# Peptides against a protein of PDB entry 5K2M, part 31

Target 1, 273 residues: chain A of PDB entry 5K2M
Amino acid sequence: MRIGITYTVLRREEMAIKERAGEFGEVVMLHEDDLLFPGNYDLDVVIIRNVSHFKALYTARLFESEGIPTVNSSRLIFEAGDKLFATLRLAGKVPVPEWKAALSEGGALRVPDSLGYPLVSKPVFGSWGRLLAKVNDRDSLEAVLEHRKWMKNPLYGIHYFQEFVEKPGRDIRSYVIGGEFVGAIYRYSNHWITNTARGGKAEPCSDPEVEELSVKAWEAFGEGALAIDIFESEKGLLVNEVNPNMEFKNAARVTGADMAGKLVEYAVEVAKT

## One batch from the design tools (peptide; aimed at target 1 K18)

Design b2_p17_5_s4 (made by RFdiffusion4, then SolubleMPNN; from b2_p17_5, 10 letters changed)
Fold by OpenDDE base, seed 5:
Structure b2_p17_5_s4 (fold): chain B 273 residues (1-273), chain A 17 residues (1-17)
Amino acid sequence: as target 1 above (273 residues)
Amino acid sequence: MPDLSEIAKKREEERLE
């Protein structure tokens, strides 16, 4: 078996994936600079670890066009990596924060009529809480919308909003790979945007309800490896978002879960199908 | 910020209903 691993930066995750993949077959590391298409790649499966959502998406689709399956698939990357598309999948299976989408400024200005204030403005793409805005009032909403008009990417014209969820100084990140719950962590932050990449502490989360909810959230997509962000709210657990290009170094360290191994095992299963 | 204890209690109550 020949396992490709595409990457932008060789992080701890990619090193761990490489190491574990070596137990199953020949590993071919493919930096973004090595990727040209169409090509004659002799690979049974490719693990997609490109940092950019769009690069990951296109890389996956390009390998798939050559008959090489990818983990994650381009379909999963597309659906899970877009916050709105992910919400559409999730909302039918699990509790999610109340949300609204608007396709114009005029539509967006009516969102508070449904969600009230405070609300959260999110771009449909992006990571690490980039361009998240807590919108407390009409003036702030107008400001966010005005700024979006001057952003060059047309996707910023897709207005996605959620209710503001009061969190207990933490959120939960769980990991589901191939339908199996692998582990979960609490991410602590005093900021309303909780992200371990911004210096938050991580602790193991052992909660059967989180496990069940995480699997259900994964089932909304039905394939691949997902990190799942869950809020603890007064309304119970809410699935906020999923990530098809997950970082897991902190979670693996804290939980002791073999996330890299589980990802490779799943990729091997995909290769055999 | 809501207290973890209050949130946990609510979740437990909802699970028992």
Scores: peptide ipSAE 0.046, ipTM 0.672, DockQ to the pose 0.009
OpenDDE base, seeds 1, 2, 3, 4: peptide ipSAE 0.000, 0.006, 0.012, 0.012; ipTM 0.277, 0.430, 0.368, 0.373

Design b2_p17_6_s1 (made by RFdiffusion4, then SolubleMPNN; its pose is not in this set)
Fold by OpenDDE base, seed 4:
Structure b2_p17_6_s1 (fold): chain B 273 residues (1-273), chain A 17 residues (1-17)
Amino acid sequence: as target 1 above (273 residues)
Amino acid sequence: SELEELERRLAEEAKRR
């Protein structure tokens, strides 16, 4: 078994994946600078760990074009890594925050007529709460839209909004790999954006309802390894988003779950399919 | 490009973790 691992930066996750992959076969580390296509790669599977959503997507698709399966697949990265596309999948299977999408400034200005205030403006791509805005009023909405207009990436012209969900000072991140629930954590923050990347404390989450919901959320996509962000709301549990390029360092540490091993095991299974 | 800048920032954040 020859396992490729693509990466931008060698993080603790990539180190753990490399180590565990070595137990299953030969490991080929592939930095982004090493990736040239067509490349005639001799690999049975590639674990995609590029930091950029788009680089991950294209890397996966390029390997697939050479007949090499990837974890995650380009399809999954595409559908799960876009917040709007992910919402479309999730909304058919699990409770999600109320959302609206608009394709123009004029459309976006009408979103509060449906969702009310406060609402959250999100780019359809991006991680770590980047460019999330809590929009409390019309003035704030206009400001966000004006800023988006001057952004060079045309994807910023896709206006995705959610209701603002009041959370109990935390959210939940769960992990499902190959349809198996692997673990979950609470992420604590005094800020409305609960991200461990911004210094939030993580604690184990052992809740059967979270486990069930996480698996159902994964089933909306039906493949791969996903981190799932869940809100505890007055309406119950809501699946906010999924991440097909998950960080799991904190979750693995806190839960003791073998996230890297489970990911590698799944990749080996994919290689055999 | 804005995409390149975003990718750079993502890489920098990843490096800090």
Scores: peptide ipSAE 0.012, ipTM 0.469, DockQ to the pose 0.064
OpenDDE base, seeds 1, 2, 3, 5: peptide ipSAE 0.008, 0.007, 0.008, 0.008; ipTM 0.468, 0.466, 0.478, 0.473

Design b2_p17_6_s2 (made by RFdiffusion4, then SolubleMPNN; its pose is not in this set)
Fold by OpenDDE base, seed 3:
Structure b2_p17_6_s2 (fold): chain B 273 residues (1-273), chain A 17 residues (1-17)
Amino acid sequence: as target 1 above (273 residues)
Amino acid sequence: MAEELAEEELAERAKAE
């Protein structure tokens, strides 16, 4: 068994994945600078850990074009890594925040007629709460839309909106790998954007409803390793988004779950199919 | 904390590129 691991930065997650992969076979670390295609890669499977969504997507597709399976697959990265495409999958299987998509400013200006205020403007791509805007009124909506017109990437012209969900000062991040629930954490923040990266406390989440919902959310995609972001709302649990390139160092530390081992085990299974 | 922040900032930059 030869296991490739593509990466941008050698984080704690990539180190843990490398260590665990070494128990199953030969490990080939592949920095982004090492990736040239077409190539003659002698690998049974590749674990995709590129930080960029687009780099991860293209890397996965390039290996697949050479007959090498990837974890995650390019299909999963494509569908799960786009907030709108992920919502389209999730909305048919699990509760999600109310959402609207508009393809023009004129369409976007009508979104409050359905969602009301406050609403949240999101880019369809990106992480860490970047370019999330809480829109409280018409003036704020017009300002967000005006700024989007001047953004160079045409994907910023895809207007994705959600209802604003009031959270109890935390959210939930769960992990499902190969259809198995691995663990979950609470992420605490005093800001409406919960992010552990900004010094938030993490605690174990042991809730059977979270486990069940997380598995159902994974089943909307039907493959791979996903982190799942869940809100505790007045309407109950809502699946906000999924991440096909999950960070898990905090979750692994807090829960004691061997997320790296589970990811490698799944990759080895994929290599055998 | 500083190293983790640096890795996360690098990760954020890499996602912005």
Scores: peptide ipSAE 0.019, ipTM 0.554, DockQ to the pose 0.060
OpenDDE base, seeds 1, 2, 4, 5: peptide ipSAE 0.017, 0.017, 0.020, 0.018; ipTM 0.544, 0.533, 0.549, 0.548; seeds 1, 4, 5 fail the geometry check

Design b2_p17_6_s3 (made by RFdiffusion4, then SolubleMPNN; its pose is not in this set)
Fold by OpenDDE base, seed 5:
Structure b2_p17_6_s3 (fold): chain B 273 residues (1-273), chain A 17 residues (1-17)
Amino acid sequence: as target 1 above (273 residues)
Amino acid sequence: SLARLLEELLARLAKES
């Protein structure tokens, strides 16, 4: 078994994945600078750990074009890594925050007619709460839309909105790998954007409803390794988003779950199919 | 490049996480 690991930065997650992969076979670390295509890669599977969503997507697709399976697949990265496409998958299986998509400014200006205020503007791509805006009124909506006009990437012209969900000072991040629930954490934050990368405390989450919902959310995609962001709301649990390029350092530490091992085990299974 | 700056920022964020 030859296991490739593509990466941008050797984080704790990549180190843990490398270490665990070494138990199953030969490990080939592939920095982004090492990747040229087409190439003759002698690999049975590639674990995709590129930081950029687009680099991860294209890297996965390039390996797949050479007959090498990837974890995650380019399909999963594409569908789960886009907030709108992820919502389209999720909405058919699990409760999600109310959402609207608009393809023009004129369409976006009508979103409050259905969602009301406050609402959240999200780019369809991006991580760590980048370019999330809480939009409290019409003036704020117009400002966000005006700013989007000056953003050069055409994807910023895709307007994705959610209802603003009042959270109990925390959210939930769960992990499902190969359809198995691996663990979950509470992420505490006094800010409406809950992110452990911003200094939030993490605590174990042991809730059967979270486990069930997390598996159902994964089943909306039907493959791979996903981190799942869940909100506790007055309406119950809502699946906010999924991440096909999950960070798990804090979750692994807090839960004691072998997330790196589970990811490698799944990659080895994928290599055998 | 903007991409490299983003990568460096992301690397810093990843170290802080």
Scores: peptide ipSAE 0.018, ipTM 0.466, DockQ to the pose 0.070
OpenDDE base, seeds 1, 2, 3, 4: peptide ipSAE 0.008, 0.010, 0.015, 0.014; ipTM 0.447, 0.461, 0.472, 0.454; seed 3 fails the geometry check

Design b2_p17_6_s4 (made by RFdiffusion4, then SolubleMPNN; its pose is not in this set)
Fold by OpenDDE base, seed 2:
Structure b2_p17_6_s4 (fold): chain B 273 residues (1-273), chain A 17 residues (1-17)
Amino acid sequence: as target 1 above (273 residues)
Amino acid sequence: SARLEEERRLAERAKAE
């Protein structure tokens, strides 16, 4: 078994994945600088750990073009890594925050007519709460839309909005790998954006409802390894988003769950398929 | 170190834009 691991930065996650992968076979670490295509890669599977969503997507697709399966697949990365596309998958299976998408400024200005205020404006791509805006009123909406017009990436012209979900000073991040629930954490923050990457604390989450919902959320995609962000709302649990490029160091540390091992085990199974 | 990791993360976030 030859296991590739693509990466941008050697994080704790990548180190743990490397270590666990070594138990199953030869490990080939592939920094982004090492990746040229077409190439001659003698690998049975590649674990995609590129930080950039798009780099991860293209890396996965490039390996797939060489006949090498990836974890995650380019399909999963594409669908799960786009907030709107992910919402489209999720909304058919699990409760999600109310959302609207608009394809023009004029359309976006009508979003409050359906969802009211406050809203959350999200870019369809990006991580760690980048360019998330709490939109409390018309003036704020106009400002967000005006700024989007000057952003260079055309994807910023895709206007995705959610209702603002009041959270109890935390959210939940769960992990499902190959359809198996691996673990979950509470992420605490005094900011409306709860993320451990922004200095939030993590605690174990042991809730059967979270486990069930997480698996259902994963089933909306039907493959791979996902981190699932869940909100505790007045309406119950809502699946906010999924991440096909999951960070899990905090979750692994707090829960003791072998996230890296589960990921590697899944990759090995993918390689055998 | 947590600091070094955070610095790397910030750097990579900037690259991922």
Scores: peptide ipSAE 0.007, ipTM 0.452, DockQ to the pose 0.061
OpenDDE base, seeds 1, 3, 4, 5: peptide ipSAE 0.006, 0.007, 0.006, 0.006; ipTM 0.459, 0.462, 0.404, 0.441; seed 3 fails the geometry check

Design b2_p17_7 (made by RFdiffusion4)
Pose (drawn by RFdiffusion4):
Structure b2_p17_7 (pose): chain A 273 residues (1-273), chain P 17 residues (1-17)
Amino acid sequence: as target 1 above (273 residues)
Amino acid sequence: AKEERLAKEEEAALEAF
């Protein structure tokens, strides 16, 4: 059993994964410098841990082209990692915040007629709560759209919005791996953006409703290891997003759950075809 | 060279932790 781990830097998560994988077989640490295709790699499975979402997608696709299964797969990395594609997959399967998509500035200006104010603008490929905006009125919408327009990346032209959900000073992050719920936390902040990457704080979450909803959200994709974001609202729990390159150091510490071990166990199972 | 790079990276990561 040879287990490959692709990485950019060795965060705590990558170190814990490397250790657990060593109990099952030879670990082959693959920095981005070690990635060259086409190439001959002798691996039964690769765990994708690249920090760049896009580099993770392409390395997963490249290893798949060498006949080497990846965790997560290139398909899941793309579908789950893009807010719009993921919302299309979650819709009708679990409750989600109301949302709209527009393809131009003019179309985006009509979004408030459907969603109302306040509304949330976010990039389709983003993470760590970056470039999220709470838009309270037209002037703010025009300001966000003008800035998006002048940004180089054509992906900023896909305008994705959600109603603003009044959360109780926190949100929920849960983890489902291979269909098994493995844990959840609250992420607190005095700011409406609660990501731990922006200073949000982890606490254990033992709410049985989140376990069931988290499995249903995972079932919309039917594979892989997903970190799932959930909002509490006056209308019950809402699934906001799913994430295919999960961070969990604060979550594992707070809940005591072995998220790195469970990811590895799942990877060994996929390695058996 | 690859093994030396990885060892240095692991050491640096442990010290940072």

Design b2_p17_7_s1 (made by RFdiffusion4, then SolubleMPNN; from b2_p17_7, 10 letters changed)
Fold by OpenDDE base, seed 1:
Structure b2_p17_7_s1 (fold): chain B 273 residues (1-273), chain A 17 residues (1-17)
Amino acid sequence: as target 1 above (273 residues)
Amino acid sequence: ERKEREERDILAALEAE
């Protein structure tokens, strides 16, 4: 068994994945600078750990074109890594925050007619709460839309909105790998954006409802390794988004779950399929 | 700090996206 690991930054996660992969076979670390296609890669599977969503997507697709399966697959990265496409999958299986998509400024200006205020503006791609905006009124909506006109990437012209969900000063991040629930954490923040990458505290979450909902959310995609972001709302648990390129260092630390091992085990299973 | 360096490198990679 030869296991490739693509990466941009050698994080705690990549180090743990490398270490665990070494127990199953030969490990080949592949920095983004090492990737050239078409190539002659002698690998049975590749674990995709590129930081950029798009680089991860294209890397996965390029290996697949060489007949090498990836974890995650390019299909999963594509569908799960886009907030709108992920919402389309999730909405048919699990409770999600109320959402609206508009394809023009004129359409976007009508979103409050259905969602009301406050609402959340999100880009369809991106991480770490980048370009998230809490929109409290018409003036704020107009400002967000005006700024987006001048952004280079045409994907910023895809207007994705959610209802603003009042959270109890935290959210939940769970992890499901190959359909198995691996663990969950609470992420605490005094800000409405609760991402631990911005200094939030992590604590273990042991809730059977979270476990059940997390597995159902994973089943909406039906493959791979996903981190799942869940809100505790007045309406109950809501699946906000999923991440096909998950960070898990904090979750692994506080839960004691072998997330790196579970990811490698799944990759080995994929290689054998 | 290693954490700060890692966060900087991640942000740099995301800015290059």
Scores: peptide ipSAE 0.283, ipTM 0.850, DockQ to the pose 0.057
OpenDDE base, seeds 2, 3, 4, 5: peptide ipSAE 0.250, 0.279, 0.249, 0.272; ipTM 0.831, 0.850, 0.831, 0.843

Design b2_p17_7_s2 (made by RFdiffusion4, then SolubleMPNN; from b2_p17_7, 10 letters changed)
Fold by OpenDDE base, seed 3:
Structure b2_p17_7_s2 (fold): chain B 273 residues (1-273), chain A 17 residues (1-17)
Amino acid sequence: as target 1 above (273 residues)
Amino acid sequence: SREERERRLIEEALEEE
């Protein structure tokens, strides 16, 4: 068994994945600078750990073009890594926050007629709460829309909005790999944007409802390794988003779950299929 | 720190999106 691992930054996660992969076979670490295609790679599977959503997507597709399966697959990265596409999958299986999408400024200006205020403006791509805006009124909406007109990436012209969900000063991040629930954590923050990468406290989450909901959310995609972000709302649990390029160092530390091992085991299974 | 360097590298990689 030859296992590739593509990466941008050698994080604790990549180190753990490398270590676990070494127990199953030969490990080939592939930095982004080493990736040239066509490359005639001799690998049975590649674990995709590129930081950029788009680089991860294209890397996965390029390996697949050489007949090498990837974890995650380019299909999963594409569908799960776009907030709107992910919402379309999730909404048919699990409770999600109320959302609207508009393809023009004129359409976007009518979103509050359905969602009301406050609402959240999100780019369809991006991580760590970048370009999230809480929109409290029409003036704020107009400002966000005006700024987006001048942004170079055409994807910023895809207007994705969500209802503002009042959270109890935390959210939940769960992990499902190959359809198996691996673990979950609470992420605490005093800001409406919760992110452990910004210094939030993490605690273990042991809730059967979270486990069940997380598996159902994964089933909306039906493959791969996903981190799932869940809100605790007055309406109950809501699946906010999924991440096909998960960080798990804090979750692994807090829960004691061998997330790296589970990811490698799944990759080995994919290689044999 | 190692964590600060890692964060910078991640931020740089994310700016290329």
Scores: peptide ipSAE 0.391, ipTM 0.894, DockQ to the pose 0.058
OpenDDE base, seeds 1, 2, 4, 5: peptide ipSAE 0.388, 0.388, 0.382, 0.384; ipTM 0.889, 0.890, 0.888, 0.890

Design b2_p17_7_s3 (made by RFdiffusion4, then SolubleMPNN; from b2_p17_7, 8 letters changed)
Fold by OpenDDE base, seed 1:
Structure b2_p17_7_s3 (fold): chain B 273 residues (1-273), chain A 17 residues (1-17)
Amino acid sequence: as target 1 above (273 residues)
Amino acid sequence: MKEERLEEEIKKALEEE
């Protein structure tokens, strides 16, 4: 078994994945600078750990074009890494925040007629709460839309909105790998954007409802390794988004779960199919 | 220091997107 690991930055996650992969076979670390295609890669599977969503997507697709399976697959990265496409998958299986998509400014201006205020404006791509806006009124909506006109990437012209969900000063991040629930954490923040990358405290989450919902959310995609963001709302648990390029250092530390090992085990399973 | 550098490198990689 030869296991590739693609990466942009050698994080704690990539170090842990490398270490655990060494127990299953030969490990080939592949920095983004080492990736040229077409290439003669002698690999049974590749674990995709590129930081960029798009670089991860294209890297996965390039290996797949050479007959090498990837974890995650390019299909999963594409479907899960886009917030709108992920919502389309999730909405058929699990409770999600109320959402609306518009493909023009004129369409976006009508979103409050159906969802009301406050809204959350999200780009369909991006991490760490970049370009998230709480939209409380018409003036704020107009400002967000005006700024979007000056953004060069055409994907910023895809207007994705959610209802604003009142959260109890935290959200939940769960992890499902190969359909198995691996663990979950609470992420605490006094800001409406809860993210551990923004200095939020992590604590273990042991809730059977979270476990069941997390597995159902994973089943909406049906493959791979996902981090799942869940809100505790007055309406119950809502699946907000998923991440096919999960960070897990805090979750692994807090829960004691072997997320790196589970990811490698799944990659080895994929290599054998 | 090391974690801050790592966050800066990740941030840079994401800003190149």
Scores: peptide ipSAE 0.101, ipTM 0.748, DockQ to the pose 0.058
OpenDDE base, seeds 2, 3, 4, 5: peptide ipSAE 0.018, 0.017, 0.036, 0.018; ipTM 0.556, 0.562, 0.696, 0.566

Design b2_p17_8 (made by RFdiffusion4)
Pose (drawn by RFdiffusion4):
Structure b2_p17_8 (pose): chain A 273 residues (1-273), chain P 17 residues (1-17)
Amino acid sequence: as target 1 above (273 residues)
Amino acid sequence: EEELFEALVDLYGEMFE
């Protein structure tokens, strides 16, 4: 059993994964510099841990082209990692915040007629709460759209919006791996953006409703290891997003759950075809 | 279906770059 781990830097998550994988077989640490294709790699499975979402997608696809299964797969990395594609997959399966998509500045200006104010603008490929905007009126919408327009990346032209959900000073992050609920936390902040990457704080979450909803959200994709974001609202729990390259150091510490071990166990199972 | 998916991923990457 040879288990590959692709990484950019060795965060706590990557170190814990390396250690758990060592109990099952030879670990082959693959930095981005070690990635060259086409190439001969002798691996039964690769755990994708690249920090760049896009580099993770392409390395997963490249290893798949060498006949080497990846966790997560290139398909899941793409579908779950893009806010719009993921919302299309979650819709009708679990409750989600109301949302709209537009393809131009003019189309985006009509979004408030459907969603109302306040609304949330966020990039389709983003993480860590970056470039999220709470838009309270037209002037703010025009300001966000003008800035997005002048940004180089064509992906900023895909305008994705959600109604603003009044959360109770926190949100929920849960983890489902291979269909098994493995844990959840609250992420608190005095700011409406609660990511731990922006200073949000982790506490254990033992709400049985989140466990069931988290499995249903995972079932919309039917594979892999997903970190799932959930909002509490006046209309019950809403699934906001799913994440295919999960961070969990604060979550594992707070809940005591072995998220790195469960990811590895799942990877060994996929390694058996 | 797979070919379409691969073309979509390539387009998505080009847009990112």

Design b2_p17_8_s1 (made by RFdiffusion4, then SolubleMPNN; from b2_p17_8, 13 letters changed)
Fold by OpenDDE base, seed 2:
Structure b2_p17_8_s1 (fold): chain B 273 residues (1-273), chain A 17 residues (1-17)
Amino acid sequence: as target 1 above (273 residues)
Amino acid sequence: DEKEFLERLDEVLKAYE
């Protein structure tokens, strides 16, 4: 078994994946600078760990074009890594926050007619709560929209909004790999953005409802390794988003789950298919 | 700070490439 691992930066996750992969076969670390296509890669599977969503997506597709399966697949990265596309998948299977998408400023200005205030503006791509805005009123909405006009990337012209969900000072991050629930954590924050990458603390989450919902959310995509963000709302549990390029160092630490091992095991299974 | 570095890197890669 020859296992490739693509990466941008060697994080704790990549180090753990490398270590665990070494137990199953030969490991080939592939920094972004090492990647050139088309190429003659002698690999049975590639674990995609590029930091950039788009680089991860294209890297996966390029390996697939060489007949090498990837974890995650380019399909999954595409569908899960875009907040709007992920919502489209999730909304058919699990409860999600109310949302609206607009393709123009004029459309976006009508979103409050449906969702009301406060609402949350999200870019369709991004991590660590970057460019999330709580929009409390018309003036704030206009400001967000004005700023978007000056952003270079055309994807910022896709206006994705959610209802503002009141959370109990935390959210839930769960992990499902190959359809198996691996673990979950609470992420605590005094800010409405609860991402631990911004300095929050994590604690283990043991809730059967979270486990069931997490598996259902994964089933909306039907493959791969996903981190799933769940809100505890007055309406019950809501699946906010999924991440096909997950960080898990905090979750692994607090739960003791061998997330890197589970990811590698799944990659080995994919290689054998 | 590692987190800030990675966040900045991700921002640059996604926004400009």
Scores: peptide ipSAE 0.014, ipTM 0.525, DockQ to the pose 0.057
OpenDDE base, seeds 1, 3, 4, 5: peptide ipSAE 0.013, 0.012, 0.013, 0.013; ipTM 0.505, 0.490, 0.501, 0.501; seeds 3, 5 fail the geometry check

Design b2_p17_8_s2 (made by RFdiffusion4, then SolubleMPNN; from b2_p17_8, 12 letters changed)
Fold by OpenDDE base, seed 3:
Structure b2_p17_8_s2 (fold): chain B 273 residues (1-273), chain A 17 residues (1-17)
Amino acid sequence: as target 1 above (273 residues)
Amino acid sequence: DEKEFEELLEEVLKLYE
């Protein structure tokens, strides 16, 4: 068994994945600078750990073009890594926050007629709460739309909105790998944007409803390793988003779950299919 | 942990530019 691991930055997650992969076979670390295609790679599977969504997507597709399976697959990265495409998959299987998409400024200005205020403006791509805006009124909406007009990436012209969900000072991040629930944590923050990478406290989450909902959310995609962000709302649990390039160092530390091992075990399974 | 996050964020931003 030859296991490739692509990466941008060697984080605690990549170190743990490398260590566990070594127990199953030969490990080939592949920094982004090492990747040229076509490359005639001799690998049974590649674990994709590139930080950029787009670099991860293209890396996965390039290996697949050489007949090498990837974890995650390019299909999963594409569908899960776009907030709107992920919402389209999730909405048919699990409760999600109310959302609207508009393809023009004129359409976007009508979104409050359906969602009301406050609402959240999100880019369809990006991480760590970048370019999230809580929109409380018409003036704020117009300001966000004006700024989007001058952003060079055409994807900023895809207007994705979500209802503002009041949270109890925390959210939930769960992990599902190959359809198996691995663990979950609470992420605490005094800000409406919660992220443990920004110094938020993490605690273990042991809730059967979270486990069941997390597995159902994964089943909307049907493959791979996903981190799942869940809100505790007044109307119950809501799946906010999924991440096909999960960070898990805090979750592994807090829960004691062997997330790196589970990811490698799944990659080995994929290599054998 | 904060320094590691800042370094990671900087690398991500460079990749999206």
Scores: peptide ipSAE 0.017, ipTM 0.573, DockQ to the pose 0.050
OpenDDE base, seeds 1, 2, 4, 5: peptide ipSAE 0.015, 0.016, 0.016, 0.015; ipTM 0.552, 0.566, 0.564, 0.521

